# Ledger of designs, part 29: peptides against a protein of PDB entry 4U39

Target 1, 302 residues: chain A of PDB entry 4U39
Amino acid sequence: SIKVIGVGGGGNNAVNRMIENEVQGVEYIAVNTDAQALNLSKAEVKMQIGAKLTRGLGAGANPEVGKKAAEESKEQIEEALKGADMVFVTAGMGGGTGTGAAPVIAQIAKDLGALTVGVVTRPFTFEGRKRQLQAAGGISAMKEAVDTLIVIPNDRILEIVDKNTPMLEAFREADNVLRQGVQGISDLIATPGLINLDFADVKTIMSNKGSALMGIGIATGENRAAEAAKKAISSPLLEAAIDGAQGVLMNITGGTNLSLYEVQEAADIVASASDQDVNMIFGSVINENLKDEIVVTVIATG

## One batch from the design tools (peptide; made by RFdiffusion4, then SolubleMPNN)

Design b1_p30_6_s4
Fold by OpenDDE base, seed 1:
Parts: structure tokens; C-alpha cells; sequence
Structure b1_p30_6_s4 (fold): chain B 302 residues (1-302), chain A 30 residues (1-30)
């Protein structure tokens, strides 16, 4: 089974966005120290952590409170994650609960033998230096606790959105990019396509790989596969070139009109941008909600 | 604001240059 655990405000917003986009084949768990914020979750499983420590009032933007809250609730987290083959831990780094609890939750998932994937955001630079420093500490702790850590730099989202995009919409786009990161992997396992991957394929690319970067490309028209692949590998979210990645996981998602030729063309583009010795695995997904769009998601590991 | 706009423009130029480098590598294989 695949479980997605949203940790703190940003992680829970991402989980809500996943549920709203009908991401299939995954169980959703919302974790928070704030009981009021947790009640707004759309997740089936809602877990308040650190009830004794915080009394449901949240972590006060302190990662140490988030950490201790997850440690207090360890047994409940273990029970909720039990029997998962794969666990996605999603959080906005720089806050209290997400930054502190996500590494603890990730370690619990890993200790249970699940393939543990972190999908986290770095705060925007405008959120201030304190959040950036807290996020750096949380990301460091996540790297030790996960098999793969996908880090989304929120400042790069400002390069893919309109310049007039309100701050609230930039945060919604961060939640959407977190969704795309989780869905881009989960769909490869849970959703049939033209080229199906198994859990063992994904495990080979993601086990003990440390930090990862994600690129996303969306295109329409006759050259949509090539354009989507080119956009994915040139994505602002890829802070480094795919050149130098030890592993590449690629998802090619299209509508019912997705052809094997388009899948191959997109895969060849990503392979051509990658090192010759890269372990590249690609899958295709059919999403009936995509009409003429192709979505290419690339995860560069190592 | 001007420095942030210049940094965003420099990054957009770097993304465009990466796209062009990939397109050039693809054209060398065709």
C-alpha cells in the first residue's frame, strides 16, 4: 500500500490538493499539532500529535516542539503507517510542525521497512531568514530519515507563475508542485499506462539516494511530448542540470490519445539530457482528465 | 525590486540556455 502523510500546515494543504485532484491508489494521513487546522483536512485519517505537549495549540513555529510532538505520538504514527510499502512524507519546511515532525515520521516509516520518500518545500526567501534556517535544519534531518528527499525550492515557483500572481496563489502553486511530485511517483505504481512500472522498479531508483530534484513540463499540440520533456529537464525546479544525476525517474502522463511514439520521444529527450551511465526508469500514465496535454515529471536522484 | 527582477531575468535566461543546449544536443543526434 502507498501512504501519503501530510505534516503540518503546508503538508496538509498539499494533501488537500491531492484529494481535490483525485490522486488514486493512495491512503491519506493528515498530521498536525494544531487541532483546528487538522479539522480542515480532507484526509480520511487525521492525527493530532503532541496533544499533551501542545494541547492542540500548534508548535508555535518551533521545530523542537514539532519533533517532540511526533516523538510523543510515535506509537500512533507507527500504527497508522504499519503495512505501507511506500510512504510519502510531505511538508513545508521552515514551520514548527512540518520541520520538526516530518523527519521523525519519515524515520518511523523507514524503520517499518517502507520505501520512504520526502517531498518537501523550501520556504520563499520573503518568508524570512529564520524560516530558511529552520528549513535547512529540517531538510538535513529529513535526508537522514528518508530513502529519497525531493526538495522543491519555492523561490523557483515564482519563475513558472505569472509575475502578477498573488502571494496566496504562489502558495497554492507550491501545494500543487508537492501534489505533482507525489502523484508523479504514485501514479507510476498505482495507475495503469502504456508502460507500467512495478514497485521494485521505483524502489531501485529511490532507495537510499538522498537528495532529489524534480522537473515538470506540460505541453499541448503536435510536438507536445518533446516540448513537455524539454520543459521538464529545463524546469526552474531543477536547480541543477540532470547532467550528473545517478538515477532518473520519469513519468509521462497523457490522455487516452497518448501514443507509444510520444512516450518514446519524451524518454529519448530526457535520456539525451542525462549522463550515459544514468539509471533511467520511465513509466507512462493515462489520465482521462488530460485532454490534449502531456505532463512530464522528472525526478533526478543522486 | 530591480535586483530581484534582474535575478529572475538571469535565471530565465539560464533556463532558456539549458533548453537551447538540450535542443542542440538533440539536433546533433538527428
Amino acid sequence: as target 1 above (302 residues)
Amino acid sequence: AAAAAAAAAARAAAAAARKAAVEARLAERE
Scores: peptide ipSAE 0.021, ipTM 0.526, DockQ to the pose 0.041
Fold by OpenDDE base, seed 3:
Structure b1_p30_6_s4 (fold): chain B 302 residues (1-302), chain A 30 residues (1-30)
Amino acid sequence: as target 1 above (302 residues)
Amino acid sequence: AAAAAAAAAARAAAAAARKAAVEARLAERE
């Protein structure tokens, strides 16, 4: 089974966005130290952590409180994760709960033998230096606790949105990019396409790879596959070029009109941008909601 | 604000350069 754990405010917002977009074949778990925020989760499983430590009042933007809250609730986390083959741990780094609890939850998932994938955001520079420093510490701890850590630099989201985009919409786009990172992998396993991957294929690329970067491209029209692939590999979210990656996982998602030619064209583009010795695995997904759109998601590992 | 705008412009230029390098590698395989 695939489990998605949203940790703290940003992780829970991302999980809500996944549920609203009907991401299939995954079980959702919301984890928070704030009981009021947790009640707003759409997840089936809601877990308050550190109830004794925090009294449900949250972590006060302190990662050490988030860490201790997850440690207090270890047995509950283990029970909720039991029998998962794959665990996504999603969080906004720089806060108290997400930064402190996500590494502990990830380690619990890994110790249970699940393929453990972190999908986390770095805070925007405007959120201040304290959040950036807390996020850096939490990302370092996540890197040790996961098989693969996808890091989304929120400052790069400002390059794909309009310059006049309100701050609240920039946060919603960060939640959407977290959704796209989880869905881009989970759909390869859980959702039938033209080219299905098994869990063993995904495990081969994602096991013990450390840090990863994600690129996303969306296009429409006759050259939509090529354009979406070119957008994915040139994505501002890819802070490094794909030509340095040791592994590439690619998802090509389209509507019912997605052709095998378009899948091959998109895969050939990403392969041409990658190193010759890259371990590339690609899958295709059919999403009836995309109609004429193609979405290419690229995850570069190594 | 000006330094953030200059950094965003430099990064947009780097993304455009990556796109162009990919397009060049594709054209060499045709």
Scores: peptide ipSAE 0.023, ipTM 0.552, DockQ to the pose 0.042; fails the geometry check
Fold by OpenDDE base, seed 4:
Structure b1_p30_6_s4 (fold): chain B 302 residues (1-302), chain A 30 residues (1-30)
Amino acid sequence: as target 1 above (302 residues)
Amino acid sequence: AAAAAAAAAARAAAAAARKAAVEARLAERE
């Protein structure tokens, strides 16, 4: 089974966005120290952590409170994760609950023998130096606790949005990029396409790979496959070129009109931009909500 | 627990139905 755990405010907003976009084949778990924020979750499973420590009032933007809250609730987290083959841990780094609790939850998932994937955001520079320093500590702890850690640099989202984009819309785009990272992997296993991957293939690419980067490309029209692939490999979210990656996981998602030729054309572009010795795995997904759009998601590991 | 198991079973059935629909369309194009 595949489980997605949203940890703290940012992780729970991302999980709500996944549920609203009908991401299928996954179980959703919302984790928070704030009981009021947890009540707003759309997840089937809602877990309040650190009820004795925080009294449901949240972590006060302190990662040490988030950590201790997850440690207090360890047995409940173990029970909720039991029998998962794969666990996604999603959080916004720099806060109290997400930064402190996400590494503890990830370690519990890994100790249970699940393939553990972190999908986390680094805060915007405008959120201040304190959040950046807290996020750096949380990212370091996540890297030790996961098989693969996808880090989304929020400052790079400002390169893909309009300069006049309100601050609230920039945060919604960060939640959408977290959704795309989880969905881009989960759909390869859980959603039938033209080329399906086995869980064993995904496990081979993602097991013990450390840090990963994600690129996304969306295009329409006659050259949509080639344009989407080119946008994915040149994505501002890729802080490093794909030519240095040891592993590449690629998802090609289209509507019911997606052709095998378009899948091959997109895969050939990403392979040509990658090192010759790279372990590349690609899958294709059919999404009926995509009319003329192709979405290419690339995850570079190593 | 029973409602989550029923929702997971409904999602698995929907995924199996989509698989069969994709396989049927691939077979109509051959």
Scores: peptide ipSAE 0.007, ipTM 0.285, DockQ to the pose 0.017
Fold by OpenDDE base, seed 5:
Structure b1_p30_6_s4 (fold): chain B 302 residues (1-302), chain A 30 residues (1-30)
Amino acid sequence: as target 1 above (302 residues)
Amino acid sequence: AAAAAAAAAARAAAAAARKAAVEARLAERE
């Protein structure tokens, strides 16, 4: 089974966005120290952590409170994660709960023998130096606790959105990029396509790989596969080039009109941008909600 | 405001340079 655990405010917003976009084949778990915020979750499983420590009042933007809250609730987290083959831990780094609890939850998932993937955001520079420093500590702790850690640099989202985009819409786009990171992997396992991957293939690329970067490309028209692949490998979210990645996981998602030729064309472009010795695995997904769009998601591990 | 505009221009130039580097690598393998 695949489980997605949203940790704290940002992680729970991302999980809500996943549920709203009907991401299939995954179980959703919402975790928070704030009971009021947790009540707004759309997840089937809602877990308040650190009830004794915080009394449901949240972590006060302190990562140590988030950590201790997850440690207090360890047995409940273990029970909720038990029997998962794969666990996605999603959080906004820089806050109290997400930054402190997500590494603890990730370690619990890993200790249960699940393939543990972190999908986390780094705060915007405008959120201030304190959040950036807290996020750096949380990202370091996550890297030790996961098999693969996808880090989304929120400042790079400002390069893919309109310059006039309101601050609230930039946060919604961060939640959407978190969704795309989880869905781009979960769909390869849970959603049949033209080229199906097994869980063992995904495990080979993602096990003990450390930090990862994600690129996304969306295109339409006759060259949509090539354009989407080129956009994915040139994505501002890829802070480093794909050259030098030890592994590449690629998702080619299209509508019912997605051809095997388009899948191969997109894969060949990503392979051509990657190192010759890279272990590249690609899958295709059919999403009936995509009309003429192709979405290419690339995850570079290493 | 000028530093934000200069950072935005430097980012647009870096994105264009990355796109051009990707296009150049693709063209070297075709």
Scores: peptide ipSAE 0.019, ipTM 0.496, DockQ to the pose 0.036

Design b1_p30_7_s1
Fold by OpenDDE base, seed 2:
Structure b1_p30_7_s1 (fold): chain B 302 residues (1-302), chain A 30 residues (1-30)
Amino acid sequence: as target 1 above (302 residues)
Amino acid sequence: MKILILVSAKGHEDLKKKIEEQAKKLEEAK
């Protein structure tokens, strides 16, 4: 089974966005130290951590409280993650609960033998230096606790959105990018296809790879597949080029008019931007809601 | 939501070959 665990406020917002977008074939778990915030989760499984430590009042933006809260609730986390083949740990880094608890939860998932993928955000620069420093510590701890870590630099989202985008919409876009990171992988594994992907191939690409890069491209029109692929490999979300990437996961999502030629064209562009000996998993997904849009998600490892 | 093609490939040549194989399967399934 695939489990998505949202940790703290940002992680739970991302999980809510996944549920609202009908991300299929995954089980959702919401984890928080704040009992009131946890009640707003749409997840089937809601877990309050650190009930003794925090009394349900949250972590007070302190990562050490988030860490200790997850440690207090270790047995509950283990039971919730038991039997998962894959665990996505999603969080907004820089806060108390997400920053402190996400690495502990990720380590628990990894120790249970699940393929453990972190999908986390760096805070916006406007959230202040304290959050950036806390996020850096949390990201460092996540790297040790996961098989693959996708880090979304929120400041790069501001390069994709309109300059007049309200701050609240920038946070919603961060939640949407977290969704796209999880969904881009989970759709390849959990969605019934004409061809079954061997989960062993996913493990080969993602196991013990450390940091991964994520790019997203969206386009419409006659050359939409090529444009979406080019946008994905040049995405502002990429902290580096995917040149030399030894492992690539690619999702090509389109409407009912998605052609095989478009899938081939997009895959060839991404492969040509990667190592010559790249291990590539690609999937094409039909989403009836996309109409004329193509969305290309690229995750590069190694 | 439906996956049309899933391919695991190693290198550009294997990728191209597997895309072509999937193309043929999709045409046969129409």
Scores: peptide ipSAE 0.192, ipTM 0.741, DockQ to the pose 0.842
Fold by OpenDDE base, seed 3:
Structure b1_p30_7_s1 (fold): chain B 302 residues (1-302), chain A 30 residues (1-30)
Amino acid sequence: as target 1 above (302 residues)
Amino acid sequence: MKILILVSAKGHEDLKKKIEEQAKKLEEAK
């Protein structure tokens, strides 16, 4: 089974966005120290952590409180994660609960033998130096606790949105990028296809790989597949080029008019930008809600 | 949602081969 755990405010917002976009084949778990915020979750499983420590009043933007809250609730987290083959841990780094609890939850998932993937955000620079420093500590702890860590640099989202985009919409876009990172992988594993993916192949690409890069490209028109692939490999979300990547996961999502030729063209572009001996998993997904758009998600490891 | 193609490949040559094999299977299934 695949489980997605949203940890703290940012993680829970991302999980709500996943549920609203009908991401199928995954179990959703919302984790928070704030009981009022947790009640707003759309997840089927809602877990309040650190009830004794925090009394449901949240972590007060302190990562050490978030950490201790997860440690207090270890047995409950273990029971909720039991039997998962794969666990996604999603959080906004820089806060109290997400920064402190996400590494503890990730370690619990890994110790249970699940393939553990972190999908987290770095705070925007405008959120201040304290949040950036807290996020750096949390990201360091996540790297040790996961098999693969995708870090989304929120400041790079400002390069893909309009300059007049309200701060609230920039946070919604960060939640959407978190969704795209999780969905790009989960759709390949959880959706029944014409060809079953061996979970061993996913493990080969994602197990003990450390940091991964994520790129997203969207395009329309006659060359939409090639344009979406080129945008994905040159995405502002990539902190480096994917050249030399030993492992690549690629998702090509389109409408009912998605052709095999478009899938081949996009896959060839991404492969050609990667190592010659790259281990590549690619999948094509039909989403009936997409009209003329193609979305390419690339995750590069190694 | 429906997956059209899912391929695991090692290197560019294996990728190309597997895409061609999947194309053929999709044509045979029509």
Scores: peptide ipSAE 0.216, ipTM 0.757, DockQ to the pose 0.858
Fold by OpenDDE base, seed 5:
Structure b1_p30_7_s1 (fold): chain B 302 residues (1-302), chain A 30 residues (1-30)
Amino acid sequence: as target 1 above (302 residues)
Amino acid sequence: MKILILVSAKGHEDLKKKIEEQAKKLEEAK
């Protein structure tokens, strides 16, 4: 089974966005120290952590409180994660609960033998130096606790949206990028197809790889597949080029008019931007809601 | 939602071969 755990406010907003977009084949778990915020989750499983420590009043933006809250609730987290083959841990880094609890939850998932993937955000520079420093500590702890860690630099979202985008809309876009990171992988594994993916191949690409890069490209029109692939490999969300990437996961999502030629063209562009001996898993997904749009998601490891 | 093609490959030559094999299977299934 695949489980997605949203940790703290940012992680729970991302999980709500996944549920609203009907991401299929995954179980959703919302984790928070704030009981009122947790009640607003759309997840089937809602877990309050650190009830004794925090009394449901949240972590007060302190990562040490978030860490201790997850440690207090270890047995409850273990039971909720039991039997998962894969666990996604999603959080906004720089806060209290997400920054402190997400590494603890990730380690619990890994110790249970699940393939553990972190999908987290760095705070915007405008959120201040304190949040950036807290996020750096949380990201370091996540890197040790996961098999693969996707870090989304929120400041790079400002390069793909209008410069006048309100702060609230920039946070909504960060939640959407977190959704795309989880969905881009989960659709390849959980969606029924003509061919089943061997989960061993996913493990080969994602196990003990450390940091991963994520790119997204969207295009329409006659050359939409090539344009979407080129946008994905040059995405502002990439902190570096994917040149030399030893592992790649690629999702090509289109409408009912998605052609085999378009899929091949997009795959060839991404492969050519990667290592010559790259281990690649690519899938093409039909989504009737996309009409003439193609979305390419690339996750590069190694 | 439906997966049209799913490929696990190592290197560009294996990728190309597996895409062609999947294409053929999709044509045979029509």
Scores: peptide ipSAE 0.239, ipTM 0.783, DockQ to the pose 0.854
Fold by OpenDDE base, seed 1:
Structure b1_p30_7_s1 (fold): chain B 302 residues (1-302), chain A 30 residues (1-30)
Amino acid sequence: as target 1 above (302 residues)
Amino acid sequence: MKILILVSAKGHEDLKKKIEEQAKKLEEAK
């Protein structure tokens, strides 16, 4: 089974966005120290952590409170994660609960033998130096606790969106990018296809790989597949080029008019940008809600 | 209906081969 855990405010917003987009084949768990915020979750499983420590009032933007809250609730977290083959831990780094609790939850998932994938955001620079420093500590702790860590630099989202994008829309886009990171992987594993992916191949690409890079490309028109693939491998979300990546997960999502030629062209572009001996999992998804749009998601590991 | 074409490949040559194999299966399924 695949479980997605949203940790704290940002993680729970991302989980709500995943549920709204009908991401299939996954169980959603919302984790928070704030009981009022947790009640707004759309997740089937809602877990308040650190009830004794915080009294449901949240972590007060202190990562040490978030950490201790997860430690207090360790047995409850273990029970909720039991029997998962894969666990996604999603959080906005820089806050109290997400920054402190996400590494603890990730370690619990890993200790249970689940393939543990972190999908987290760095705060925007405008959220201030304190949040950036807290996020750096949380990301460092996540690296030790996961098999693969995808870090989304929120400041790079501002390079993709219009300069006049309201602050609230920038956060919504961060939640959407978190969704795309989780869904891009989970759709490859959980969606019944013409050809089933062996979960062993996913483990080979993602187990003990440390930091992963994520790129997204969207295009329309005659060369849409090639353009979307080129945008994905040159995405502002990539902190480095994917050259030398030993593992790649690629998802091509298109409408009912997605051709095999377009799929092949996009896969060849991404492979050619990767190591010659790259272990690649490629998936093509038909989304009837997409008309002329193609979305390419690339996750590079190693 | 989500049609998922999945390819697990090692290196560019294996990727090309597996994409071609999947192409054939997709055509046979139409």
Scores: peptide ipSAE 0.239, ipTM 0.783, DockQ to the pose 0.779

Design b1_p30_8_s1 (from b1_p30_8, 12 letters changed)
Fold by OpenDDE base, seed 5:
Formats: C-alpha cells, sequence, structure tokens
Structure b1_p30_8_s1 (fold): chain B 302 residues (1-302), chain A 30 residues (1-30)
C-alpha cells in the first residue's frame, strides 16, 4: 500500500488538494496538533498528535512542540503506517507541527521498512527569517529520515505565477506543487492495473538518494508535448540542472488524445537533459479529465 | 533489462535505462 501523510497545516492543505484532484491508488492520513484544523481535513484517517502536550491548540509555531507531539503519539503513528510499502510525508517547513513532526513521522515510516519520500516546501522569504531558519532545521532532519527528499522552494513559485498574484494564492499554488510532486510519483506506481510494478525497481531508484529535484511543465496546443517537456526541464523549481542526476522519474499525463509521437517527443527532450545513461522510470498516463493539456513531471534523484 | 507495464486504457510505465526506454518508444511508434 501507498500512504500519503499530510503533517500540519501546509501538509493537510496539500492532502486536501490531492483528494480534490482525485489522486488515485493512495491512502490519505492527516496529522495535526490543532484539532480544529484537523477537522477540516478531507482525509479518511485523521490523527491528532500530542493531545496531552498541546490540548489540541496547535504547536504555536514551535518545531520542538511538533517534534514532542509526534513522539508522544509514536505508537499511533506506527499503527497507521503499518503495512505500507511506500510513505509520502508532505509538509510546509517553517511552522511548528510540520517542521517538528514530519521528520519523526518519516523516521517511523523508514523504521517500518517503507520507502519513505518527503515532499516539503521552504517558506516564502516574506514569511520571515524565523520561519526560514526553522525550515532549514526541519529539512536537515528530514534528509536523515527519508530515502528521497523533494524540497520545493516557494520563492521559485513566484516565478511561475503572475507577479500580481495575491499572497493567499501563492500559498494555494504551493499546495498544488506539493500535490504535483506526490502525484507525479504515485501515478507511476499506484496506477490501477500497474500493481505489478516491481517495487524493488522503484526502491533501486529512490532508496537512499537524498535530495531530489522536481520540474513541472504544462502546455496546450499543437506542440504541447515538447513545450511541456521543455518547461519541466527548465522549471524554476529546479534549483540545479538535472544533467548530473543518477536517476530520473518522468511522468507525462494527457487526455485520451495523447499520441505516441507526443510521448516520444517529451521523452527525448527530458532524456537529452541528462548526460548519462541513467536509470529511469517513465510513465505515460491517460487522464480523461484532461482536455488539451499535457503535464510533464520530472524528478531527478542523486 | 527494460520492464514494460501496460494498462488497458493505453497508460504504461517503463523501467530501465534511458537508452532502453528511448529505443522502446521509437520501436513502439513504428
Amino acid sequence: as target 1 above (302 residues)
Amino acid sequence: MLKVYEREDGSFVLVGKKSEILAYLKEKRE
């Protein structure tokens, strides 16, 4: 089984976005210290952590409280994660619950033998220096606790949205990018009827790889596949070029009109961005909800 | 070794080396 755990406010918002976008083949778990916020989750499994410590009032933007809350609820977390082959841990770094609890949850997943993937955000610069410093500590802890860590630099989201985008919409876009990161991987693994994907192959590409980079491209029109692929490999979300990657995960998603020619064009473009004959997982997914849009997701590991 | 996983709806996943994947996609198109 594949489980997605949203941790804290940002993580839970991302999980809600995943559910709204009908990400398939995964189980959703919402984790929070704030009981009121947790009640707004659309996840089937809702877990309040640190009930004794916080009394359901949240972590007060203190990562140490988030950490202690997860430690208090370790047994409950273990039970919820038991039997998972893969666990996605998603959170917004810089806050109390997400920053503190996500590394603890990730470590629990890893100790249970699950392939553990972190998909987290760095705060926007405008959120303040304190949040940036807290996020740095949380990310460092996540690196030690996961097999692969995707870090989304929120400031780079400002480069892909309109300059006049309100702050609230920028946060929504961050939630969407978290969704895209999880979905880009989960669609490759959890696609119904592809259950026979040898998880060993996924582990070979993702186990103990440390930090990963993610690029996303979306396009429409006659050259949509090529444009989407070019956007993905040149995405502002990529803090570095993918040419040095040891492994690549690529997903191209389109509607029922997605052609093999388009799939090949996209593959050639992404493949040309790496100099080595890398290990690759390549997915072509049909989504009937997509009309003329093609989405290309690239994850570079190692 | 290239591994191929296919669905009835035309979705598929390829696992292998980059060169193997590109070769397969080229062959599948022809």
Scores: peptide ipSAE 0.644, ipTM 0.957, DockQ to the pose 0.882
Fold by OpenDDE base, seed 1:
Structure b1_p30_8_s1 (fold): chain B 302 residues (1-302), chain A 30 residues (1-30)
Amino acid sequence: as target 1 above (302 residues)
Amino acid sequence: MLKVYEREDGSFVLVGKKSEILAYLKEKRE
């Protein structure tokens, strides 16, 4: 089984977005210290952590409280994660619960033998230096606790959205990028009818790879495949070029009109950006909800 | 070794070396 755990406010928002977008083949768990916020989760499993510590009032933007809350609830977390082959831990770093609890939860998942993937955001610069510093600490802890860590730099999201985008929408976009990160991988592994993917191959590409880079491209029109692929490999979300990666996960998603030519074209473009003979998982996914859009997601590991 | 997973709706996943994947895609298109 594949489980997605949203940790704290940002993580739970991302999970809600995943559920709303009907990401298939995964089980959702919402984890929070804030009981009121947790009640707003759409996840099937809702877990309040640190009930004794926080009394459901949240972590007060203190990562140590988040950490202790997860530690308090370790047994509950273990039970919720038991039997998972893969665990996605998603969080907005910089806050209390997400920053503190996500690494603990990730470690629990890893200790249970699950392939553990972190998909987290760095805070926007405008959220302040304190959040950036807290996020840095949390990301460092996540790196030690996961097999693969995708870090989304929120500031880079501002480069792909309209300059006039309200702050609230920027956060929503961050949630969406988190969704895309999880979905980009989960669609390769957990898509109904494709579930027979040898998980060993996934482990080969994702186990103990540390930081991963993610690029996303979306395009429409006659050259949509090429454009989407080019956007993906040059995505502002990529903190570095994907060259030198030891592994590449690529997903091209389109509507029912997605052609093999388009798939090949996108593959060629992404392949040209990577080293020769890299281990690759390549997915072509039909999503009937997509009309004219093609979405290319590239994740470079190692 | 290239592994191929296919779904009835035309979705598929390829696992292998980049060169193998590209070769497969080329052949599949022809």
Scores: peptide ipSAE 0.640, ipTM 0.957, DockQ to the pose 0.910
Fold by OpenDDE base, seed 4:
Structure b1_p30_8_s1 (fold): chain B 302 residues (1-302), chain A 30 residues (1-30)
Amino acid sequence: as target 1 above (302 residues)
Amino acid sequence: MLKVYEREDGSFVLVGKKSEILAYLKEKRE
């Protein structure tokens, strides 16, 4: 089974976005120290952590409280993650619960033998230096606790949205990018009817790879596949070029009109961005909800 | 070795080397 666990406010917002977008083949778990915030989760499984420590009032933006809360609730987390083949841990770094608890939860998943993938955000610069510093600590802890860590630099999201995008919308876009990161991978593995994917192959590409880079491209029109692919490999979300990657996950998702020509064109473009004959998982996924849009997600590991 | 997973709706997943995947996609188009 594949489980997505949202940790803290940002993680739970991302999980809600995933549920709203009907990401298939995954089980959702919402984790928070704030009981009121947790009640707003759409996840089937809701877990309040650190009930004794926080009394459901949240972590007070303190990562140490988030960490201790997860440690307090270790047995409950283990039970919730038991039997998972893969665990996505998603969180917004810089806060209390997400920053502190996500690494603990990730380590629990890894210790249970699950392929553990972190998909987290760095805070926007405008959230302040304290959040940036806390996020750096959380990301460092996540790197040690996961097989693959995708870090989304929120400031780079500002380059892909309108310059007049309100702050609230920027946060929503961050949640959406988290969703896209998880979905880009999960659609390759958990797509109904493709369940027979040998999970060993996924492990080969994603196990113990450390930091991964993610690029996303979306396009419409006659050259939508090429445009989406070009956007993906040149995505502002990529902190570096993918040319040095040891593994690549590529997902092209389109509507029912997605052609094999488009798929090939996108594949060629992404492949040209890597000089090495890398191990690759390549997915072409039909999603009727996309209509005329093509989404290309590229994840470079190693 | 290239592994191919296909769904009835035309969705598919390929697992292998980049070169194998590209070759497969070219062949499938012909």
Scores: peptide ipSAE 0.641, ipTM 0.957, DockQ to the pose 0.879
Fold by OpenDDE base, seed 2:
Structure b1_p30_8_s1 (fold): chain B 302 residues (1-302), chain A 30 residues (1-30)
Amino acid sequence: as target 1 above (302 residues)
Amino acid sequence: MLKVYEREDGSFVLVGKKSEILAYLKEKRE
């Protein structure tokens, strides 16, 4: 089984976005120290952590409280993650619960033998220096606790959106990018009818790979496949070129009109961005909800 | 070794080396 666990406010917002977009083949778990916020989650499983420590009032933007809350609730977390083959841990770094609890939860998942993937955001610069510093600590802890860590720099999202985009919309876009990161991987592994994927092969590509980079490209029109692929490999979300990666995950998603030519064209473009004959997971996914749009997601590991 | 997983709707997943994947996609198109 694949489980997605949203940790804290940002993580739970991302999980809600995933549920709203009907990401298939995954179980959703919402974790928070704030009981009121947790009640707003759309996840099937809702877990309040640190009930004794916080009394449901949240972590007060203190990562140490988030950490201790997860430690207090270790047994509950273990039970919720039990039997998972893969665990996505998603959080917005810089806050109390997400920053502190996400690494603890990730370590629990890893200790249970699950392939553990972190998908987290760095805060926007406008959220302040304190959040940036807290996020740095949380990300460092996540690196030690996961097999693969995707870090989304929120400031790079501002390069993709209109300059006049309201702050609230910027946060929504961050949630959407988190969704895309999880979905880009989960669609490769948990696509209905493709469940026969040997999970051992996925583990080979993703286990103990450390930090990963993610690029996303979306396009429509006659050259949509090539355009989407080019956008993905040159995505502002990529803090570095995908050249030198040891592994690549690529997902091309389109509507029922997605052609093999388009799939090949996109694959060639993404493949040309890597110098080595890397280990690769390549997916071509049909999504009936996509009309004329193609989405290319590239994750470079190692 | 290249592994191929296919679904009835035309979705598929390939696992292997980049070169193997590209070769497969080329052959599948022909």
Scores: peptide ipSAE 0.640, ipTM 0.956, DockQ to the pose 0.888

